Peptides against a protein of PDB entry 3V4L. Designs and how they scored, part 160

Target 1, 386 residues: chain A of PDB entry 3V4L
Amino acid sequence: GQPLAKDKVALLIGNMSYWEHPKLKAPLVDVYELTNLLRQLDFKVVSLLDLTEYEMCNAVDEFLLLLDKGVYGLLYYAGHGYENFGNSFMVPVDAPNPYRSENCLCVQNILKLMQEKETGLNVFLLDMCRKRNDYDDTIPILDALKVTANIVFGYATCQGAEAFEIQHSGLANGIFMKFLKDRLLEDKKITVLLDEVAEDMGKCHLTKGRQALEIRSSLSEKRALTDPVQGAPCSAEALVRNLQWAKAHELPESMCLKFQCGVHIQLGFAAEFSNVMIIYTSIVHKPPEIIMCDAYVTDFPLDLDIDPKHANKGTPEETGSYLVSKDLPKHCLYTRLSSLQKLKEHLIFTVCLSYQYSGLEDTVEEKQEVNVGKPLIAKLDMHRGL

## One batch from the design tools (peptide; made by RFdiffusion4, then SolubleMPNN)

Design b2_p18_4_s4 (from b2_p18_4, 7 letters changed)
Fold by OpenDDE base, seed 5:
Structure b2_p18_4_s4 (fold): chain B 386 residues (1-386), chain A 18 residues (1-18)
Amino acid sequence: as target 1 above (386 residues)
Amino acid sequence: MEEVKLVPMGPKDSDYKP
């Protein structure tokens, strides 16, 4: 029979905004497009941008809690990385220069923990360099991996080689994702799909002789990303997994705020990623005696590090939101919260209405506090140590 | 022509002399 997945869970990490390393661009588009494709494949997707070491560890731990016997697990990483002695290291955005293994997440450690969950399929898609880091002389003594026949690695490059993004003036995919996305929905064994991606990438004149996809697999079964999820969650563990995923993807409800002056504001929320939310405000009613009015969001929790200069923009693009702007309502003020993983408390903020009456020179202000609870990934309390 | 730049997603060639 066709293999069934007990469930499908994916963690996608895109690191771009490195503190001490060259900034990347491709992971933004790559994580976004891969998220949309994996959702069409019935994956529960957590998508995270620009994680610190601590935040990456917690994201992996939360991902591992969603894994169980017969679950399909997919880890995608796009960012800086290296490979020493056959161990792959993902580099967090706060990694020092030079970085070492103690500053990075070892993929083989994650694989070990995934093997303990008796997963039905483990897919690692690693869009990073596999070049040796000469500043890291650490030979990780990894415990012997269990002999399992359900592991697939898609490396964006071969051992000891570099992976590249192609930086253009605009938004573009990394070279691996550019070819992967065109085939990801195909009903094929995952190794066959990746072999076809490797052949397509091999035709790319820009990366020919510099980057080549490598597939490492123990997969003895005909498992595909298209394999259907087993019907309604019958186990307590499946219910818990579904609830935990739902928490990480719950947006605040849209609100209609009414001010004393008779102005009505629509407040809305959109997810760009699991840790990135757009807040938008629009004036939906204005009394005729009010000639001008603006509605600003302010007084965000300090944990979010929101610069007021980047808040309340006339377009999503001015906030750095280029991907979801087509799906947002027009004629709003937009604010991008890009670090929801840092939120320790409820998202409480102020909506400030500034307005002027006809024939009065003075601007009047009214304020309303809004509590939207913990949006998206902030519900996982990633900063609370277990 | 848009200037196409390849950016490596990993360690630069280190001036690391062991």
Scores: peptide ipSAE 0.311, ipTM 0.763, DockQ to the pose 0.539
Fold by OpenDDE base, seed 3:
Structure b2_p18_4_s4 (fold): chain B 386 residues (1-386), chain A 18 residues (1-18)
Amino acid sequence: as target 1 above (386 residues)
Amino acid sequence: MEEVKLVPMGPKDSDYKP
């Protein structure tokens, strides 16, 4: 019979906005498209952009809490990386230049912890370089991995080789995701699916002789990403896992704010990623004596590092939101919160209504404070301990 | 044609001469 997954959990990390390293672009689209595909495959997906070392460690720890016996675990990473002595290192956005293993997350350490959970399948999709880092002479003393026949690595490139993104003016996938996305929904053994992706990538003239997909697998069973989740959560652990995941994906409810002047504002929320939310405001009622009015959001928690220059835009695209803009209401002001993982407190902010009466030259302001609790990933309290 | 730039997702060639 087809194997059953006890559950399916994915952590997707896309690092782009490096402090000391070249900025990337492809991980934005890659994480977004992969999230949508894995959701169609009944994965519980946590999608995170631009994580520091500490934030990456916490994201992995939270991911490991979602893993248990017979659960399918998928880790996707797109960003800077390297491989020393057969160990793969994911580079966080705050990594120094040069970075070393002490500044990076070792994938093989994550794999050990996944093996301790007795997972049904461990899939690693690593869209990063596998070139040696000559500044890192550390030989990781890793304990021996358990011999489990349930591991699959899909590397975007060969050992010792580079992985590339193609930067142009527009949004595009990285080279690996460009081919992976076209096959990911196929009901095939994951190693067969990845082999077909490798063949498709091998036909690309841009990658020929520069980048080739490598598959490393111990998978002895016919397991697929399409394998159905075993029915209703019968265990306390499965219920806890479902609740923990649901917390990380709960948006604030839309609110109708009423101002003293009689203006009514709709405040709405949309998720772009587990750590990225769009706030939008729209005027739903305006008294006829008010000729102009706008509803701005301001006074965000300092931990979010919101630049006012990128807040309250007339389009989602002007905030840096290019992926979800089609699904957003039109004729709003938009603000993108891109670092929800940094939120230590409740998301409290001010809605400021600026308006003008007919026959008065001066603008009037009214303000309302709004508390929306902890949205999305901020519910996991990934900062518990700082 | 827009200039298509390949960007490596990893360590640059260091002038690290051992």
Scores: peptide ipSAE 0.288, ipTM 0.755, DockQ to the pose 0.515
Fold by OpenDDE base, seed 1:
Structure b2_p18_4_s4 (fold): chain B 386 residues (1-386), chain A 18 residues (1-18)
Amino acid sequence: as target 1 above (386 residues)
Amino acid sequence: MEEVKLVPMGPKDSDYKP
């Protein structure tokens, strides 16, 4: 019979906004598109952008809490990385220059921890370089991996080779995701699917002789990403997993704010990623005596590092939100919260209404404080270690 | 022609010798 997954869980990390390293662009698109594809495959997906070392560790720990016997685990990473002595290192955005293994997450350590969970399938998709880092002489002493025969690595490049992003004026996928996305929904053994992706990449003139997909697998069973999830969660652990995932994806409810002047504002929320939320405001009712009114958001928690110059934009694109703009209501003011993983407290902010009455030159302001609790990933206390 | 830049997703070549 076709294998059943007890559940399917994915962690997707895209690092772009490096402090001390070349900035990337493709991970934004790649994580977004892969999230949408894996959701169509009934994966519980956590999608995170621009994580520090500490935030990456916590994201991995929370991901590992979702893993259990017979669960399919998928880790995708797009960003800077390297490979020393057959160990793959994911580079956080705060990594120093030069970075070393002590500043990076070792994928083989994550694999060890996944094997302890007795997972049904472990898939790693690594869109990073596999070039040696000569600044890191550390030979990691890893414990021996268990023989679980359920591991698949899809590397965007060969051992010792570079993986590339193609930067142009627009948004584009990375090279690996460009081909992976076209095959990902196919009902095939995951290794066969990746072999087809490798063949498609091999036909690309841009990458020929520079980047080639490498597959490393111990997978003894015919398992696919299309394998159905086992029916209703019968175990307490499955219920906990479902609840934990639901918490990480719970948006604040849209609310109607009523001001004393009789203006009504709709406040809405949209998820771009598990750690990226768009807030939007719109005037839904205005008394005729009010000639102009604007509703802007302000007084965000300092942990979010919200620049007021990038808040309250007339388009999602002006906030840096290019991917979800089609799904947002039009004619709003938009604010992008891109670092929800940094939120220690409840998301409390002020909605300020600035308005003018007909025949009065002076603007009037009314303010309302809004508490939306911990949105999305901020419900996962990724700060518990401080 | 849009200038297409390949950006490596990893360490730069260095003449670093430990």
Scores: peptide ipSAE 0.327, ipTM 0.780, DockQ to the pose 0.522
Fold by OpenDDE base, seed 4:
Structure b2_p18_4_s4 (fold): chain B 386 residues (1-386), chain A 18 residues (1-18)
Amino acid sequence: as target 1 above (386 residues)
Amino acid sequence: MEEVKLVPMGPKDSDYKP
């Protein structure tokens, strides 16, 4: 019979906005498109951009809490990385220059912890360099892995080689994701699917002789990403997993704010990623005596590091939100919150209504404080211990 | 022609001689 997954869980990390290293662009599109594909495959997807070392550790710990016996676990990483002595290291955005193993997450340590959960399948998709870091002389002594025969690594490049993104003026996928996305929905054993991706990537003239997909597997069963989830979650653990995932993806409800001047504002929320939310405001009612009227959001928590110059834009694209702009209402003011994992408290902010009456030169302001609780990933308290 | 820039996703070549 076709294998069944008890559940399917994916953690996708895209690191781009490095402090001490070259900034990347492709992980934005790659994480977004992979999220949409894995959701079509009935994965519970947590998608995170621009994580520090501490935030990456907590994201992995929360991902491991979603894993259990017979669950399919998929970890995708796009960002800077390296490989020393067959150990793969993912580089956080706050990593120093030069970075070392002590500043990075070891994928083989994550695999060890996934094996303790008795998972049905472990898939690692690593869109990073596998070049040696000569500044890291640490020889990791890893304990012997269990023989679980349910492990697949898809590396964007060969051992000791570099992985590249192609930067241009527009948005584009990374090289690995460009070919992976075309096959990801195919009902094939995951190793066969990745072999076909390797063949497609091998036809690309830009990567020929520079980057090639490598597959490393110990997969004894015919498991696919298309394998159906076993029916209704009957275990307490499956219920907890569903509730944890649902909490991490709960948007605030849309609000209708009424001001004393008789203006009504719709306040709405959209998720771009598990840690990235767009706030939008629209004027839904305006008295005829009010000639000009704008609704700004301000006074955000300092932990979110929001530059006011990038808030209250006339288009989603002016906030840096190109991917979800088609799904947003038009004729709003838009603000992008890109670091929800840093939010320690409730998201409290001010809606400021600025307006002018017909025949008065002075602008009038009214303000309302809004508390929307902990949106999306902020419900997981990924800052525990800071 | 837009300049296509390849960016490596890992360590730069260091002049590190051991």
Scores: peptide ipSAE 0.317, ipTM 0.772, DockQ to the pose 0.500

Design b2_p18_5_s1 (from b2_p18_5, 7 letters changed)
Fold by OpenDDE base, seed 3:
Structure b2_p18_5_s1 (fold): chain B 386 residues (1-386), chain A 18 residues (1-18)
Amino acid sequence: as target 1 above (386 residues)
Amino acid sequence: LEQTVEELDEETKLVSFA
């Protein structure tokens, strides 16, 4: 019969905004495109941008809580990375220069923990460099992996080589994702799918002799990303997993705010990633005596590190939100919250209405505090332990 | 985004993740 997944869970991490290392661009689009494709494949996807070491550890721990016997686990990483002694290290955004294994996440340690969950399939898609780090002489003492015959690595590049992005017109895509996205929905054994991606990448003149996809697999079964999820979750563990994932993807409800002057504002929310949300404000009613009014969002929690210069923009693109702009209402003010994993408390902020009456030169302000609870990934309390 | 690899003009930069 066709293999069945008990469930399908993916963690996607894209690190771009490094503190001590060159900034990347491709992980933004690559994580977004892969998220949309994996959702079409009935994956529960957690998508995270720009994680610190601590935040990456917690994201992996939360991902491991979603894994169980016969669950398909997929980890995607795009960012800086290295390979020492056949171990792959993902570099957090706060990693020092030079970084070492103690500052990085070892993929083989994650694989060990996934094997303890008795997963049905373990897929690692690693869009990072595989050069040796000569500043890290640490030989990781890894416990021996179990022989589970269900492991697939897709490396964006071969051992000792670099991975690349293509930058065009201010956007970038990773070369690996560019070819992976065209095949990802195919009903094929995952190793066959990745082999076709390797052939497609091999036709690219830009990557010839610079980057080549490497597949490492122990997968003995015909498993595909298209494999159907086993029907209605009857187990307590499946209900807990569904609740935990749903908790991490719940947006605040849209609100209608009413000011004393008689102005009504629609406040709305959109998810770009599991840790990135767009807030938008729209004036839905204005008394005729008010000639001009704008609704600004202000007074965000300090842990979100919101620059007011990037808040309250006339377009989503001016906030750095290029991906979800088509799905957003027009004629709003937009604010992008890009670090929801840092949110310790409820998301409380102020909606400030600035307005002018006909025949008065002075602007008037009214303020309302808004509490939307913990949006998206902030519900997982990924900062618990700091 | 949908531009084919063949339409990569001289302005297209290959940037390493290194």
Scores: peptide ipSAE 0.322, ipTM 0.711, DockQ to the pose 0.353
Fold by OpenDDE base, seed 1:
Structure b2_p18_5_s1 (fold): chain B 386 residues (1-386), chain A 18 residues (1-18)
Amino acid sequence: as target 1 above (386 residues)
Amino acid sequence: LEQTVEELDEETKLVSFA
């Protein structure tokens, strides 16, 4: 019979906005596209952008809590990375220059922890460089991995080589993701699927002799990403996993705010990623005596590092939200909250209505404080270790 | 936008993840 997954869980990390390293662009699109594909495959997907070392550790710990016996675990990473002595290191956005193993997450350590969960399948998709870091001669003493025969690595590049993104007309895609996305939905053994992706990527003239997909596998069973999830969650652990995932993806409810002047504002929320939310405001009712009015959001928690210059934009694209803009309502003001993992408390902010009456030169301002609780990933309290 | 790899004009840049 076709293998069954007890559940399917994916953690996708895209690091782009490095502090001390070159900024990337592809991880934004690649994490988003992969999230949508894995959701079509019935994966529970946590998608995170621009994580610090501490935030990456916490994201991995939360991902490991979603893993259990017979669960399919998929880790995708896109960002800077290196490989020393066959150990793969994912570079956080706050990594110093030069970075070392002590500043980075070792994929083989994550694999060890995944093996302790007795997972049904462990897939690592690593869209990062595999060059040696000559600034780090540390050989991590890893404990011997268990022989679980359920491990697959898809490396975007071969050992000692670079992975690349293609930047064209302001869009960017990783070379690996460009070819992976076309096959990801195919009902094939994951190693066969990746081998076909390797052949497709091998036809790419741009990366010929620069980047080649490498597959490392111990997978003895015919496991596919298309394998159906075993029926209704009958275990307490499966219920906890479903609740934890649901919490990480719960948006605030849309609100209708009523101001004293008689203006009504719709306040709405959209998820771009598990740690990225768009707030949008629209005027849904305006008294005829009010000639102009705008609804701004302000006074965000300092932990979110929201620059007011990037808030309250007339388009989602002006906030840096190119992916979900088609699904957003038109004629709003848009604000992108890109660091929800930093939120320790409830998301409290001010909605400021600025308006003008017919025949008055002065603008009037009314304010309402809004508490939307902990949105998306902020519900997981990834900061509980401090 | 399935821009085929073949139409990579002079504006196309490869950026390394290194």
Scores: peptide ipSAE 0.346, ipTM 0.719, DockQ to the pose 0.355
Fold by OpenDDE base, seed 5:
Structure b2_p18_5_s1 (fold): chain B 386 residues (1-386), chain A 18 residues (1-18)
Amino acid sequence: as target 1 above (386 residues)
Amino acid sequence: LEQTVEELDEETKLVSFA
């Protein structure tokens, strides 16, 4: 019969805004496009941008809680990385220069933990460099992996080589994701799909002799990303997994705020990623006696590090939100919260209305505090140390 | 985003993830 997945779970990490290393661009688009494709494949997707070492560890731990016997697990990473002695290291945004193994996440350690869950399929898609780091002579003593026939690695490049992005007109895509996205929905064994992606990449004149896809697999069964999820979640574990995923994807409900002056503001929320939310405000009712009014958001929690200069923009693009801008309502003020994983408490902020009455020169202000609880990934409390 | 890689204009850059 066709193989069935007990469930499908994906963690996608895109690191771009490095502190001590060159900034990347492609991970933004690549994580977004891959998220949308994996959702069409019935994956529960957690998508995270710009994680510190600690935040990456916690994201992996939360992902591992979603894994169980017969579940399909997919880990995607785009960012800086290296390979020493056949061990792949993902570089967090806070990694020092030079970085070492103690500052990075070892993919083979994550694989070990995934194997303990008895998953039905483990897919690693690693869009990073595989050059040796000459500043790290550490030979990681990895525990012996279990002999499992359900592992697939898609490396964006071969051992000792670089992975690349194409930057054009301010946009960027990773070479690997450019070809992967065109085939990802195909009903093929995942290794066959990746072989076809490797052939497509091999035709690219830009990366010829610089980047080549490497596939490593122990997969003895015909498993595909298209394999259907086994029916209604009847188990307690499936219910827990669904609840845990739902927590990371719950947006605040849209609100209609009413001010004493009779102005009504619509407050709305959109997810760009699991840790990135757009807040938007619009004036939906204005009394005729009010000639001018502006509504802006302020007083965000300090943990979010929101620069007021980047808040309350007239377009989503001015906030750095290029991907979801078409799905957002027009004629709002937009604020992008890009670090929801740092939020320790409820998201409390102020909506301030500044307005002027006809025939009065003085501007009046009214304020309302809004508590939206813990949005998206902030419900997982990723900042709580073990 | 579907622009074919064929027309490498002077604005197209390869950036390494290294």
Scores: peptide ipSAE 0.324, ipTM 0.712, DockQ to the pose 0.368
Fold by OpenDDE base, seed 2:
Structure b2_p18_5_s1 (fold): chain B 386 residues (1-386), chain A 18 residues (1-18)
Amino acid sequence: as target 1 above (386 residues)
Amino acid sequence: LEQTVEELDEETKLVSFA
């Protein structure tokens, strides 16, 4: 019979906004597109952008809590990285220059922990460089991996080579994701699917002799990403997993705020990623005596590092939200919260209505405080260890 | 968004993830 997954869980990390390293662009698009594809494959997807070392560790720990016997685990990473002695290191956004293994997450350590969960399939999709880091002479003493015959690595590049993105005017994928996305929904053994992606990438003239997909697999069974999830969660663990994932993806409900002047504001929320939320405000009712009014959001928690200059934009794109803008209501003011993982407390902020009466020159302000609780990934309390 | 690989003019930069 076709193999069954007990469940399917994916962690996608895209690091772009490095502090001490070159900024990337492709991970934004790659994580978003891969999220949508994996959701069509019935994966529970946690999608995270721009994580520090600590935040990456916590994201991996939370991902491991979603893993159990017979669960399919997929880890995708797009960002800076290196390979020393066959160990792959993912570079956090706060990594120093030069970075070392002590500043990075070792993929083989994550694999060890996934094997302890008795997972049905372990897929690693690593869209990072595999050059040696000459600043890191550390030979990681890794414990021997178990022989589980269920491991697949898709490396965006071969050992000692670079992975690339195509920077053009606009949104572009990394080269790996460009070809992976076209095949990902195919009902094929994951190693066969990746081999077809390797053939497609091998036809790309831009990367010929620079980047080639490497597949490393111990997978002895015909397992596919299309494998159906085993029916109704019969285990308490499956219920807990479903609830934990659902909590991490719960948006605040849209609110209608009423001001004393009679203006009504719709406050809405949209998820771009598990740690990225768009707030939008719109005027839904205006008394005729009010000629102009705008609804601004302000007074955000300091932990979110929100620059007011990037808040309250007339378009989603002006906030850096290029992917979900089509699904957002028009004629709003938009604010992008890109660091929800940093939120220790409830998301409390102020909605400020600025308005003018007909025949008065003075602008009037009214304010309302809004508490939306812990949105999205902030419910996981990734910071509980500090 | 189907910019074919063929339309990658002289302005197309490959940026390394290194």
Scores: peptide ipSAE 0.310, ipTM 0.706, DockQ to the pose 0.346

